# Peptides against a protein of PDB entry 7BDX: the designs that were tried, part 4

Target 1, 212 residues: chain A of PDB entry 7BDX
Amino acid sequence: EMGAAACTLLWGVSSSEEVVKAILGGDKALKFFSITGQTMESFVKSLDGDVQELDSDESQFVFALAGIVTNVAAIACGREFLVNSSRVLLDTILQLLGDLKPGQCTKLKVLMLMSLYNVSINLKGLKYISESPGFIPLLWWLLSDPDAEVCLHVLRLVQSVVLEPEVFSKSASEFRSSLPLQRILAMSKSRNPRLQTAAQELLEDLRTLEHN

## One batch from the design tools (peptide; made by RFdiffusion4, then SolubleMPNN)

Design b2_p25_2_s4
Fold by OpenDDE base, seed 5:
Structure b2_p25_2_s4 (fold): chain B 212 residues (1-212), chain C 212 residues (1-212), chain A 25 residues (1-25)
Amino acid sequence: as target 1 above (212 residues)
Amino acid sequence: as target 1 above (212 residues)
Amino acid sequence: GRLEELLEEIKEETKEIGKEIEASR
C-alpha cells in the first residue's frame, strides 16, 4: 500500500521537467530504473494465473512506474538517460509488450507504448527500439489487440519508424512483407476518431513511401 | 526494495517547494500522509525485538517517509496542511519519539525532530505540538539521548517554545520545574560546536526570560 | 514537428490515465 502511494505521488510530480531533471541528477536514478524493470517483469509474470484485479495496490504501483518512465521519456535529457544508461529497461518494456496477450493489461500496455513513443522522438532512441530483435513482429502482435488505445499507440510507434528514412530503410523489406494492411485499413474505418486518423495518416505515409 | 527506491526519489525531489505544492495539490496527499504515520508506527513497533539493520530496505523506506514529511513541513503551505489535515501524523511522530529508547533509531529521531521543528515555525504548528499531552516530559526524555544530533534538534525545538511568549507562558510553570538544567549546561560544554552553540543560546534565552 | 506535437498530447493522456486509475479506487 505505502509503496504504491509513494510511487503514485512520484508519478504525478514527474510530469514536471524540473522534477525529471532532479530525478536524473541524483545518484539513485540508475538503481531506480533497474528495479523498475524487474518489478514490472515480476508483475507481468504473476498475471498468468490469477486475474489481478485492475484496482490492486500492486497494479497501481506498476502503473505508476510505467507512468514515471513515460514522463521521463517525455524530456530530452530523460530520453538520453534511458537510451544511454537504462537500455535493459527498454528491453524489458519490449519483452513485456510481447508477453502480454491481446486484451490483457490494456492500461499497462498503453503506458509502456507511450514510453516507447516518447523514446522514439529521439533518433538514437528510435534506432535502439527499432533494431531490437523481433520489433516488427511485436508491432503486428500488438496491433492485433482489441483495445483501440493500444492500437492507437502502436500506429503512432509505426509512424515514428516510417517518418525516419534512416530507420525505415533498414527494415523496409521486412516491414513491407509483414505489414498487416487489412488490419490498418480496418482501423481507418474505426468509429474512434483518434484511431481512424492515425490509421489514415499512416496509410498516406506508406503510400508516399511506395511512390518514392 | 522498489517501494523504498520510489520513496527515496520522492524524498529527494520534495526538497523543491513546487514539488511540495504539487504533492499537496493532488487528491492523494491525505491518504499518503495517513499511511505514512501507520507505516512509521509499524516499523517502530517491529524494532522492540530484532535490531533491524540500519541499512535495510525497510529502514530506508521509513527514513524517506520522514524526510518527505520534513520537506513538506519546510514550506508554509505544507505546515498548514499538516496542522490542519494530518494532525494524526504529528501525534504519531510525537508518540514514536517517546516510544524509542535513548540511542535507538538516531537517524529516524533526527528526521522526526526536524519535521517537528519545521512545523514549529508556524505559530499554529507550535501551539499544536506544545499543547500535546506529555510534550515537555518528551523533550527531556529526548534530551537524555547520547546522540549529539538528537540533542541538537531537541534544543532547537525547546528554543521554538521559549521564543514564543504566547506558547511559553502556557507551559512556563511545568517547563521551569522540570528543566534539565545540568544536562543543558553539559551540552554548552560539548565539543560539538553546533550543540554547544544551541545550548548556549538556549541558556541565554532562559536567563533573559527569568529577568523579565 | 509532428512527433513533438504528439508528445504534448501524450503528456496530457498520461495525466488522464493517472486520474482514471485514481478514480477507480
Scores: peptide ipSAE 0.247, ipTM 0.835, DockQ to the pose 0.253; fails the geometry check
Fold by OpenDDE base, seed 3:
Structure b2_p25_2_s4 (fold): chain B 212 residues (1-212), chain C 212 residues (1-212), chain A 25 residues (1-25)
Amino acid sequence: as target 1 above (212 residues)
Amino acid sequence: as target 1 above (212 residues)
Amino acid sequence: GRLEELLEEIKEETKEIGKEIEASR
């Protein structure tokens, strides 16, 4: 209980840039983010057996950790830190997103996807994420999720790749050949306005790239 | 492990006034400080049986909690919050300081005493603490500690009482009759310069009060 | 600009998710 409460407070205060700087300015940041990855991994691995009630202290703890990573990645120095010093955490997030089944741990997926998006604002971060083994198949796996929020954040991450020519060029062939166009088209007709807009924008971006 | 790491980070960032305001501005502050007291109490109760290695994750967790309380109490709004909304935590700290033996959990005692001192900067806080049952005997119990840092922070807390006439007048008779004068005199001759100074100042303050 | 705008949206969404998790307890 107390761990989850403390971590939740840390999540809340990490919305401040100054707090993120304070977290990173300490000598404990590296260890913290290392343990974060391990904790998240242990949680996801535990789900295969026990229907861990999503309302458990453990789940809240992991949500808070994912939220902290997201908030850290929202700040320029936080992105730089993660990309330079905590690559294993990024690898863990990518792995966990692949290990989770469609519809499983939706909120955690959303937070992890948000963190990856935030990291992708940095070109170095975008390169690192997009060059990870199985990245493109992972995007399509995640886009198969029945949850609109998961799909929205996948589309946003895809857009970050598409909008960066240097990154997109490296994977353009695989991207074009495996693109779930019918799925994205279906999302562009979604009743969810955010998902609809994101899908429409991505389709426009893709059309622009095909004409160039 | 992760709980201790998260709590330690929260401790570090709570040195900022803005972070304290953020902690208190949330709806979780009451619950957090309630659980904090319970966690600290559980830890101290667990010490009677197992030589809990002071370097355990649990000990670090409790140190971080005590540190957070100290940092919150260092801020005016934090003091007001603790005195208005978290009196049970203050009662718990006073109780735990009484339950710990001389030389036991020195670092925790120091942090708890620092938190009480910070609360005592507020007149309402000082009144609340000083009017707690057994407060004066507790001060002398703590002043019997062989650790100079514990004694230093006890002397500071005693000074806060002595320097406030409204508070001191309520307990002046008991205070004068039970004052461990020989112990304080011995501390005024300590090789520890901070302890020496604090003891000398307190002796001067007491002399001034006897002449008024 | 678009990435930064979305970053601000994500910050707010992150806060909302936090509130939803709290309300579910």
Scores: peptide ipSAE 0.243, ipTM 0.833, DockQ to the pose 0.268
Fold by OpenDDE base, seed 1:
Structure b2_p25_2_s4 (fold): chain B 212 residues (1-212), chain C 212 residues (1-212), chain A 25 residues (1-25)
Amino acid sequence: as target 1 above (212 residues)
Amino acid sequence: as target 1 above (212 residues)
Amino acid sequence: GRLEELLEEIKEETKEIGKEIEASR
């Protein structure tokens, strides 16, 4: 209980850029983010057996950790820190997104995808994530999720790749050959206006790249 | 481990006034400080049996909690919050200071005494603490500690009482009759210059009050 | 650009997710 409460408060205050700078300026940041990855991994591995009630203190604790990573990645110096000093954490987030089943831990998936999107704003971060083994298959796996918010944040991450020519050119062949076009077309007709817009914009971006 | 790491980071960033305002402005502050008191109480009660290694994750966690309370009490709005909304936490800190033996958990005692001192800067806080049952006997109990830092922070809290006429007048009879004058005189000759100065200043303040 | 605009939206969405998680308890 107390650990979850402390972590939740830290998540809330980490929405401030000054707080993120204070977290990263201390000697404790490296250790904290190392343990963060391990804790998230342990939680996801525990889901295969006991029906962890999604509303448990443990779930809240892990959601707060993912929220902290997202808030750190929202700041330029935070992105630099994650890409240079916490690559293992990024690898862990990518792995955990692959380990989770469709419809499983939706809010955690969304927070992790938001953190990866924020990292992808930095070209160095985008290169690191997109060059990770199995990145493109992982995007399509996550796009099969029935949850509209998960799919929305996958489409946003795909847009980050498509809008960066240096990154897209390296994976363009695999991307084009494996693209779940019918799924994206279905999303462009969604009743969720945010998902609909993101899918339409991505389809337009992809058409533009085919003509160039 | 992870809880202690998160709490330690929260302690570090709570040195900022803006972070304290953010902690208190959220709907989570009341719950956090309620659980803080309970966690500190559970820790102190656990010390009677097993030799808790003072360097345990549990000890670090509780030290971080006491540090957060101290940092909150260092800010005017934080003092107002503690005195109005978290009186149970203040009562718990007073109780725990009484439950600890001489030389036991010195660093925790210092952090708790620092939090009470910070609260005592506000007249409303000073009144609340000084009107607590057994407050004067508790001061003398803590002043018997062999640790110079514990004794220093007790003397500072005594000075806060002595320098406020409205508070001192209400307890002056009990204070004068129970004052461990020989102990304070011994501290005025300490090799620790901070303890020596605090004891000398308190003796001067007490002499001034006897002549008035 | 477009990515930075969405970053600001994500900051707000992150706060809302936090509120939703709390309200579910």
Scores: peptide ipSAE 0.242, ipTM 0.833, DockQ to the pose 0.265; fails the geometry check
Fold by OpenDDE base, seed 2:
Formats: C-alpha cells, structure tokens, sequence
Structure b2_p25_2_s4 (fold): chain B 212 residues (1-212), chain C 212 residues (1-212), chain A 25 residues (1-25)
C-alpha cells in the first residue's frame, strides 16, 4: 500500500522537467531504474494464472513505475539517460510487451508503449528500439490487441520508424513483407477518431515511401 | 526494495516547494500521509525484539517517509496542511517519539523531531503539539537520549515553546517544575558546538523569562 | 517536428491514465 502511494506521488510529480532532472542528477537513478525493470518483470511473470486484479496495490505500483519511465522519457535529458544508461530497462519493456497476451494488462501496455514512443524521439533511442531482436514481429503482435489505445500507440511507434529514413531503410524489407495492411486499413475506418487518424496518417506515410 | 527506492526519490524531490505543492494539490495527499503514519507506527512496533538492521529496506523506507514529512513541514502550505488536515500524523509522530527508547532509532527520531520543529513554526502547529497529552514529559524523555542530534532537536522544540509567550504561559508551571536544568547545563558545556549553542541560547531565554 | 508535437499529447494522455487508475481504486 505505502509503496504504491509513494510511487504514485512520484509519478505525478515526475511530469515536471525539474523533477526529472532532480531524479537523474542523483546517484540513485541507475539503481532505481534497474529495480524498476525487475519489479515490472516480476509483476508480469506473476500474471500467469491468477487474475491479478488490475486494482491491486501491486498493479498500481507497476503502473506508477511505467508512468515514471514515460515521464522521464518525455524530457530530453531523460531520453538521453534511458538510451545511454538504462538500456536494460528498454529491453525489459520490449520483453514484457511480448510476454503479455492480447487484451492482457492494457493500461500497462499503453504506458510502456508511451515510454517507448518518447524514447523514439531520440534518434539513438529509435535506433536502439528498432534494432532490438523481434521488434517488427512485436509491433504486429501488439497491433493484434483488441484495445484501441494499445493499437494507437503501436501505430505511433510504427510511424516513428517510418518517418526516420535512416532507421526505416534497415527494416524496410521485413516491414513491407510482414505489414498487416488489412489490419491498418480496418483501423483507418475505426470509430475511434484518434486510432482512425493515426492509421490514416501511417497509410499516407507508407504511400509516400513507396513513391520515393 | 522498490518501494524504498521510490520513496527515497520522492524524499529527495520533496525539498522543492513546487513539488510539495504538487503533492498537496492532488486528492492523494490525505491518503498518503494517513498511510505514512500507519507505516511508521508499524515499523516502530516491529522493533520490539528483533534488531531491525538500520540499513534494511524497511528502515530506509520509513526514513524516507519521515524525510518527506519534514520537507512538507518546511513549506508554509505544507505546515498548514499538516496542522489542518493531518493531525493524526502529528499525533503518531509524538507517540512514536515516546515509544522509542533512548538511543533507539536515532536517525528516525531526528527526522521526526525536525518535522515537529518545522510544524512549530506555525503558531497553530506549536499550539497543537504543545497541548498534546504528555508533551512536556516527552521532551524530557527525549532529552535523556545519549545522541547529541536528538538532544539538539529537542532543545530547538523547547525553544519554540519558550519563545512563544501565549504557548509557554499555558505550560510554564509544569515546565518550570520538571525542567532538567542540570541536563541542559551539561549540554551548554558540550563539545558539540551546535548542541552547546542551543543549550546556551535556551538558558538565556529561560533567564529572560524569569526576570519578566 | 511531428513526433515532438505528439509528445505533448502523450504527456497529457499519461496524466489522464494516471487519473483513470486512481479513480478505479
């Protein structure tokens, strides 16, 4: 209980750039993000069999951790820190996104995808994430999720790759050969306007790349 | 482990007034400080028998909580919040200071005494603390501590009472009748310059009150 | 750029998710 409450407050205040700088300026940041990855991994591994009530203190604790990572990645110095000093955490997030089933832990997936998107703003971060083993299959696995918010943030990650020619060129062959075009086309007709827009924009970006 | 790390980071960033305002501006502050008191109480109750290693994650967690309370009380709006909305936490801190033996949990005592001192800057806070049952006996109990930092912060709390005529007048009879004058005189000769100064200043303040 | 613009949306979305999680407890 207390840990979840403290972590939730830390999540809330980490929306401030100055707080992120204060977190990272201390000698504790490396240890904190290392333990964060381990804690998130332990939580996801515990989901095998027992319906962990999404409303548990443990779930809230992990959500807050994912939120902190997202807020850190929203700041330039935070992205730099994660890409340079916390790659194991990024690997953990990618792994956990693969370990979770479609429809499982939707809110956690969204926060993790948001953190990866924020990291992808850094070219070095985008390179690191996109060159991770199984990244393209992971995107399509996540795009099979029934949740519109999960799919939205997957499409945003895909756009981050597509919009960076240096990164996209490395994966273009695999990307084109495995692209779930019918799924993206279906999303472009979604009643969810955010999902619809993201799918339409991605389809336009892909068409532009085929003509260039 | 993770809870202690998160709470320690929250403690570090709570030194900022803006962070304290952010903590208190949310709907979570009341719950957080309620659970804080319960957690600190549970920790102190667990000290009966097992030498809780002062370096345990649990100890660090409780230190961080006490540090957060201290930092909140260092800010005007934080003092107002504690005195108006978190009196149970102040009661808990006073209780825990009474439950701890001389020489036991010195660092925790110091942080708790610092929080009470910060609250005492508010006249309403000083009134609340000083009118708590057994407050004067508690001060003398704490002044018997072998630790110079504990004694220093006790003397500062005593000075806060002595320097406020409206508050001191209510307790003056009990204060004068129970004052460990020999102990304070011994502290005025301490090799610790901070303790020496605090004891000398208090003795001067007391002499001034006897002549007025 | 386009990605940085969406970052601001994600910052707000992150706050909203936090509120939703809180409201569920």
Amino acid sequence: as target 1 above (212 residues)
Amino acid sequence: as target 1 above (212 residues)
Amino acid sequence: GRLEELLEEIKEETKEIGKEIEASR
Scores: peptide ipSAE 0.244, ipTM 0.833, DockQ to the pose 0.264; fails the geometry check

Design b2_p25_8_s1 (from b2_p25_8, 8 letters changed)
Fold by OpenDDE base, seed 1:
Structure b2_p25_8_s1 (fold): chain B 212 residues (1-212), chain C 212 residues (1-212), chain A 25 residues (1-25)
Amino acid sequence: as target 1 above (212 residues)
Amino acid sequence: as target 1 above (212 residues)
Amino acid sequence: MLAEPRRLDDDFEAQAQLAAALAAA
């Protein structure tokens, strides 16, 4: 309980750029983010396929950890730190997104996807995650989720890849050959306006790439 | 381990006034400080008179909690919050200072005493702690500690009482009748310069009160 | 063009005056 409360407070204050700088300027940042990855991994391994109570202290704790990573990645120096000093954490997040089943731990997936999107704002970060083994299959696996919020954040991450020519050119053939076009088209007609817009924009971006 | 790491980071960033404001402005502050008191109490009860390894995760966690309280009390709004909304925590800190034996958990005692000193900067805070049952005997109990750093922070807290006429007048008779003058005189000759100075200043303040 | 980075906030209230702060070791 106390650990979850402390992490939740740390998550809240980490929305400030100055707090992120303070976290990263200390000698404790490396230790914190190394243990963060291990803790998130242990949680996902403990789920045994059952929907754990979303309101458990353990769930709240892991949500706070993922939230902290997201807020760190929201800052340029935080992105630089993650890509240079916490690659294992990024690898862990990618792995955990693959380990979770469709519909399982939606909130955690959203937070992890938001963190990866924030990392993707930096070309160095985008290169790192997009060059991860199985990255494109992972995107399509995640896009099979029934949750609109999960799919929204997957589409935003896909768009980050599509809008960067240097990254897209390296995987364009695989991307085009495996693109779940029918799924994205269905999302462009969603009742969720955020998902609808994201899918429409991605379809427009993809059409532009076919004409260039 | 993860909880201790998170609390330690929260302690570090709580040195900023803006972070303290952020912590207190959230709906989670009350919950955090209520659990903080319980966690500190559980730790002290677990010590069974043995010096637990100062370097344990549990010790580090409790030190971080006490450090956070100290940093919150270092800010005017933090003092106001503690005295208005976290009186149970203040009562717990006073109780735990009484429960710890001389020489036991020196670092924790110092942090708790620093928090009480910070609370005492506010007249409302000073009134609250000084009106606690057994407060004066507690000061003398703590002053029996063999550790110079513990004694230093006790003397600073005693000075806060002595320098406030409204507070001192209420307990002046008890204070004068039980004052460990020989102990304070011994401290005024300490090889520790900080302890020496604090004891000398307190003796001067006490002499001034006898002449007025 | 990519959207702004996402920050996740919790609401906090502020009152301020000075005393001794400690950094964690």
Scores: peptide ipSAE 0.032, ipTM 0.770, DockQ to the pose 0.055; fails the geometry check
Fold by OpenDDE base, seed 2:
Structure b2_p25_8_s1 (fold): chain B 212 residues (1-212), chain C 212 residues (1-212), chain A 25 residues (1-25)
Amino acid sequence: as target 1 above (212 residues)
Amino acid sequence: as target 1 above (212 residues)
Amino acid sequence: MLAEPRRLDDDFEAQAQLAAALAAA
């Protein structure tokens, strides 16, 4: 209980750039983010059997951790830290996104996707995550999720790849051959305006690339 | 492990006034400080049997909690919050200081005394803690501790009482009748310059009050 | 070390940061 409460407060205050700098400027940052990955992994592994209540202290704790990672990744120095010093955490997030079944732990998936998106704002971060084994299949698997928020954040990450020629060129063949076009087209007609817009923009970006 | 790491980071960043304001401005502050007291209580109760390693994750966690309370109390709005909305935590700290044997958990005692001292900077806080049942006996019991840092912070808290006439007048009779004068005189001759100075200043303040 | 090139501008960073903070509430 106390751990979840403390971590939630840390998540809230990590919305400040100065707090992110303070977290990273200390000697405990490496250890903290290492344990973060392990804790998230342990939580996801525990889900295979127990109907863990989504509102459990454990769930809240892991959500707060994912939120902290997201806020750290929102800052330039935080992205640099994650991409240069905490690659294992990024690998863990990618792995956990693959381990969570469609519809399972939607909130956690959203937070993890948000963290990856923020990392992708840095070209080095985008290169690293897009070059991860199974990245493209993972995106399409995640896009099969029934949850609109998951799909929205997947589309944003896909767009980050498409909008960077240096990254897209390396995966263009695999991307085009596996693109779930019908799924994205369906999303472009969603009643959710955010999902609709993201799908439409991605479709426009893809059309532009095919004509060039 | 993760809880202690997160709480330690929260402690570090709580050195900023803006972070304290952010902690208190949220809807979770009351719950956090309530659980803080309970967690500290549970830790102290666990000591009666187990030789808990002072460097354990649990110890680090509780130290970080006490540090956060101290940092919150260092800010005017934080003192107001503690004195108006978290009196149970102050009562818990006073109780735990009484429950810890001389020489036991010195670091925790120091942190708790520092938090009480910071609270005492506010007149309402000083009134509240000094009016707590057994406060004067608690001070003298704590002053019997062999640790110089514990004694130093006790002397500072005693000085806060002595320097406030409105507070001192209410306890003056009990204070004078139970004053461990020989102990304070011995401290005024300590090789520890901070302890020596604190004891000398308190003796001077007491002499001034006797002549008025 | 030369700063790593950024794909998106600061507005995207701020928005993403805020979204994560709001999820904590």
Scores: peptide ipSAE 0.022, ipTM 0.786, DockQ to the pose 0.043
Fold by OpenDDE base, seed 5:
Structure b2_p25_8_s1 (fold): chain B 212 residues (1-212), chain C 212 residues (1-212), chain A 25 residues (1-25)
Amino acid sequence: as target 1 above (212 residues)
Amino acid sequence: as target 1 above (212 residues)
Amino acid sequence: MLAEPRRLDDDFEAQAQLAAALAAA
């Protein structure tokens, strides 16, 4: 319980840029983010057994960890740190997103996707995650999730890739060949306005790329 | 391990006043400080068994918790919060300081004493802790510690009491009757300059009170 | 090597999302 509470407080205060700088300015950041990935991985692996209630202290702890990573990645220096010094964590997040089944751990997926999106704001971060093995299949796997929030954040991440010619050009062939166009089209008709808008914008971006 | 790391980071960033305000502004502060006391108490109770190595993750976790309390108490709003809303934690700290043997858990004692000193900056805080049962005997118990750092912080806390007439007057009789004057005099001759100075200042303050 | 900002970094930075809203849950 105490760990979850401490981590939750840390998550809350990490919404401040100054706090992120303080976290990263210490000599403990590397260790923290290293064991963060391990902890998240252990949690996800444990889900194959006893369906831990979503509201467990363990779940809250992992959510807070993912939230901290997201908030760190929201800051320029945080993105740089993650891309330069915590690539294993990014790899772990990508792995875990692949390991989770559709509909499984929705909140955690959202947080992880938000963190990846934030990382993708940095060109180096975008390059790193997009060049990860199986990245494109992973996007489509995640887009099969029944949860609108998960799908929304996947679409945002896809858009981040599409909008960067230097990155998109490398995987454009695979991207085009595997694009779940029908799924995205279906999302453009979603009753969820955020999802609808994101899907529409992505479709427009994709059309623009086909004409170029 | 993860809990200790998270708590350590939270401790580090809690050195900022803005972070303390953020911690306290959330709805989770009460719970956090409640379980903090419990966690510290459990740790101290566990010491009667297997001598946990000072460098254990558990020790680090508890140190970080004590550090957070200290940093919160260093801020005016934090002191007010502790005195108004977390008196149980203050009671626990006083209890634990009494439960620990001389030379036992020096670092934790120092942190707890620092927190109490910070609380004592607030008149309400000073009143609360000084009116706690056994407070004066506790001071002398702690002053018997062989560690100079522990003794230093005890002397500082004693000075905080002595310098406040409204508080000191209530316990002046007990204070004078039980004062370990020889111990304080010995400290005034310490090779530790900080301890030496603190003891000298306290002796001067005490002399001033005798002449009034 | 300093991570090179994307040319559109200003726009994308504005789209950075904090997970603060989920912390209350």
Scores: peptide ipSAE 0.035, ipTM 0.792, DockQ to the pose 0.035
Fold by OpenDDE base, seed 3:
Structure b2_p25_8_s1 (fold): chain B 212 residues (1-212), chain C 212 residues (1-212), chain A 25 residues (1-25)
Amino acid sequence: as target 1 above (212 residues)
Amino acid sequence: as target 1 above (212 residues)
Amino acid sequence: MLAEPRRLDDDFEAQAQLAAALAAA
């Protein structure tokens, strides 16, 4: 319980740029993010499918960790740190997103996707994650999720890839051949306005790229 | 391990006034400090006298918690919060300082004493802790510690009491009758310059009060 | 040198805010 409470507080205060700088300015940052990845991995591997796990102190602890990573990645120096010094954590997040089933641990997926989106704001980060093995199939796997928020954050991450010609060119063939167009079209008609907008924007971006 | 790492980071960033405000501004602060007291108590009660406990993740976790409390108490709004909303934690700290033996958990004692000193900067806080049962005997118990840093922070706390006439008047009789004068005099001759200075200042303050 | 963010249509600050909101929930 205490660990979850402390991590939750740290998550809350990590929304501050100054706090992120303080976290990263210490000699403890590397160790913290290393253990973070291991802890998240252990949690996901422990999931036997029981819904009761989601409301546990352990779940809250892992959510807070994912939230901290997200907030760190929202700051320029945080993105730089993650991309330069914590690549193992990024690999772990990508792996965990692949290990989770559709509808499983939705909140954690959202936070992890948000962190990856934030990392993708840095071109170096975008290059790193997009060049990870199985990245494109992972995007489509995640887009099969029944949860609108998961799908929203997947679409945002996809858009981040599509909007960068240098990155998109490397995966364009695989992307085009595997694009779940009907799924994205269905999302563009969603009752969720955020999901609808994200899907429409992505479809517009894709149409623009086909004309180029 | 992860809990200790998270708490250690939270301790580090809690040195910022803005972070303290952020911690206290949330609806989670009360719960956090409640659990903090319980966690510290559980740790102290689990001490069987084995030195190996001091380098454990659990020890580090508790040290970080005590550090957070100290940093919160260093800020005006933090002192107000502790004195108004977290009195149980203050009671716990006082109790734990009494439960520990001389030379036992020196680092924890120092942090707890620092927190109490910071609380004593608030007159309401000083009144609260000084009116706690057994407070004066506790000061002398702590002053018997062989560690110079423990003794230093005890002397600082004693000085905080002595310098406030409204508070000192209530305990003056007990204080004068039980004062370990020879111990304080010995400290005024310490090779530790900080301890020496604190003891000398306190002796001067006490002499001034005897003339009034 | 700190890596400059890319110019995206989405505001990255909104991401941090959303994460903070989830912490309160």
Scores: peptide ipSAE 0.034, ipTM 0.792, DockQ to the pose 0.060; fails the geometry check

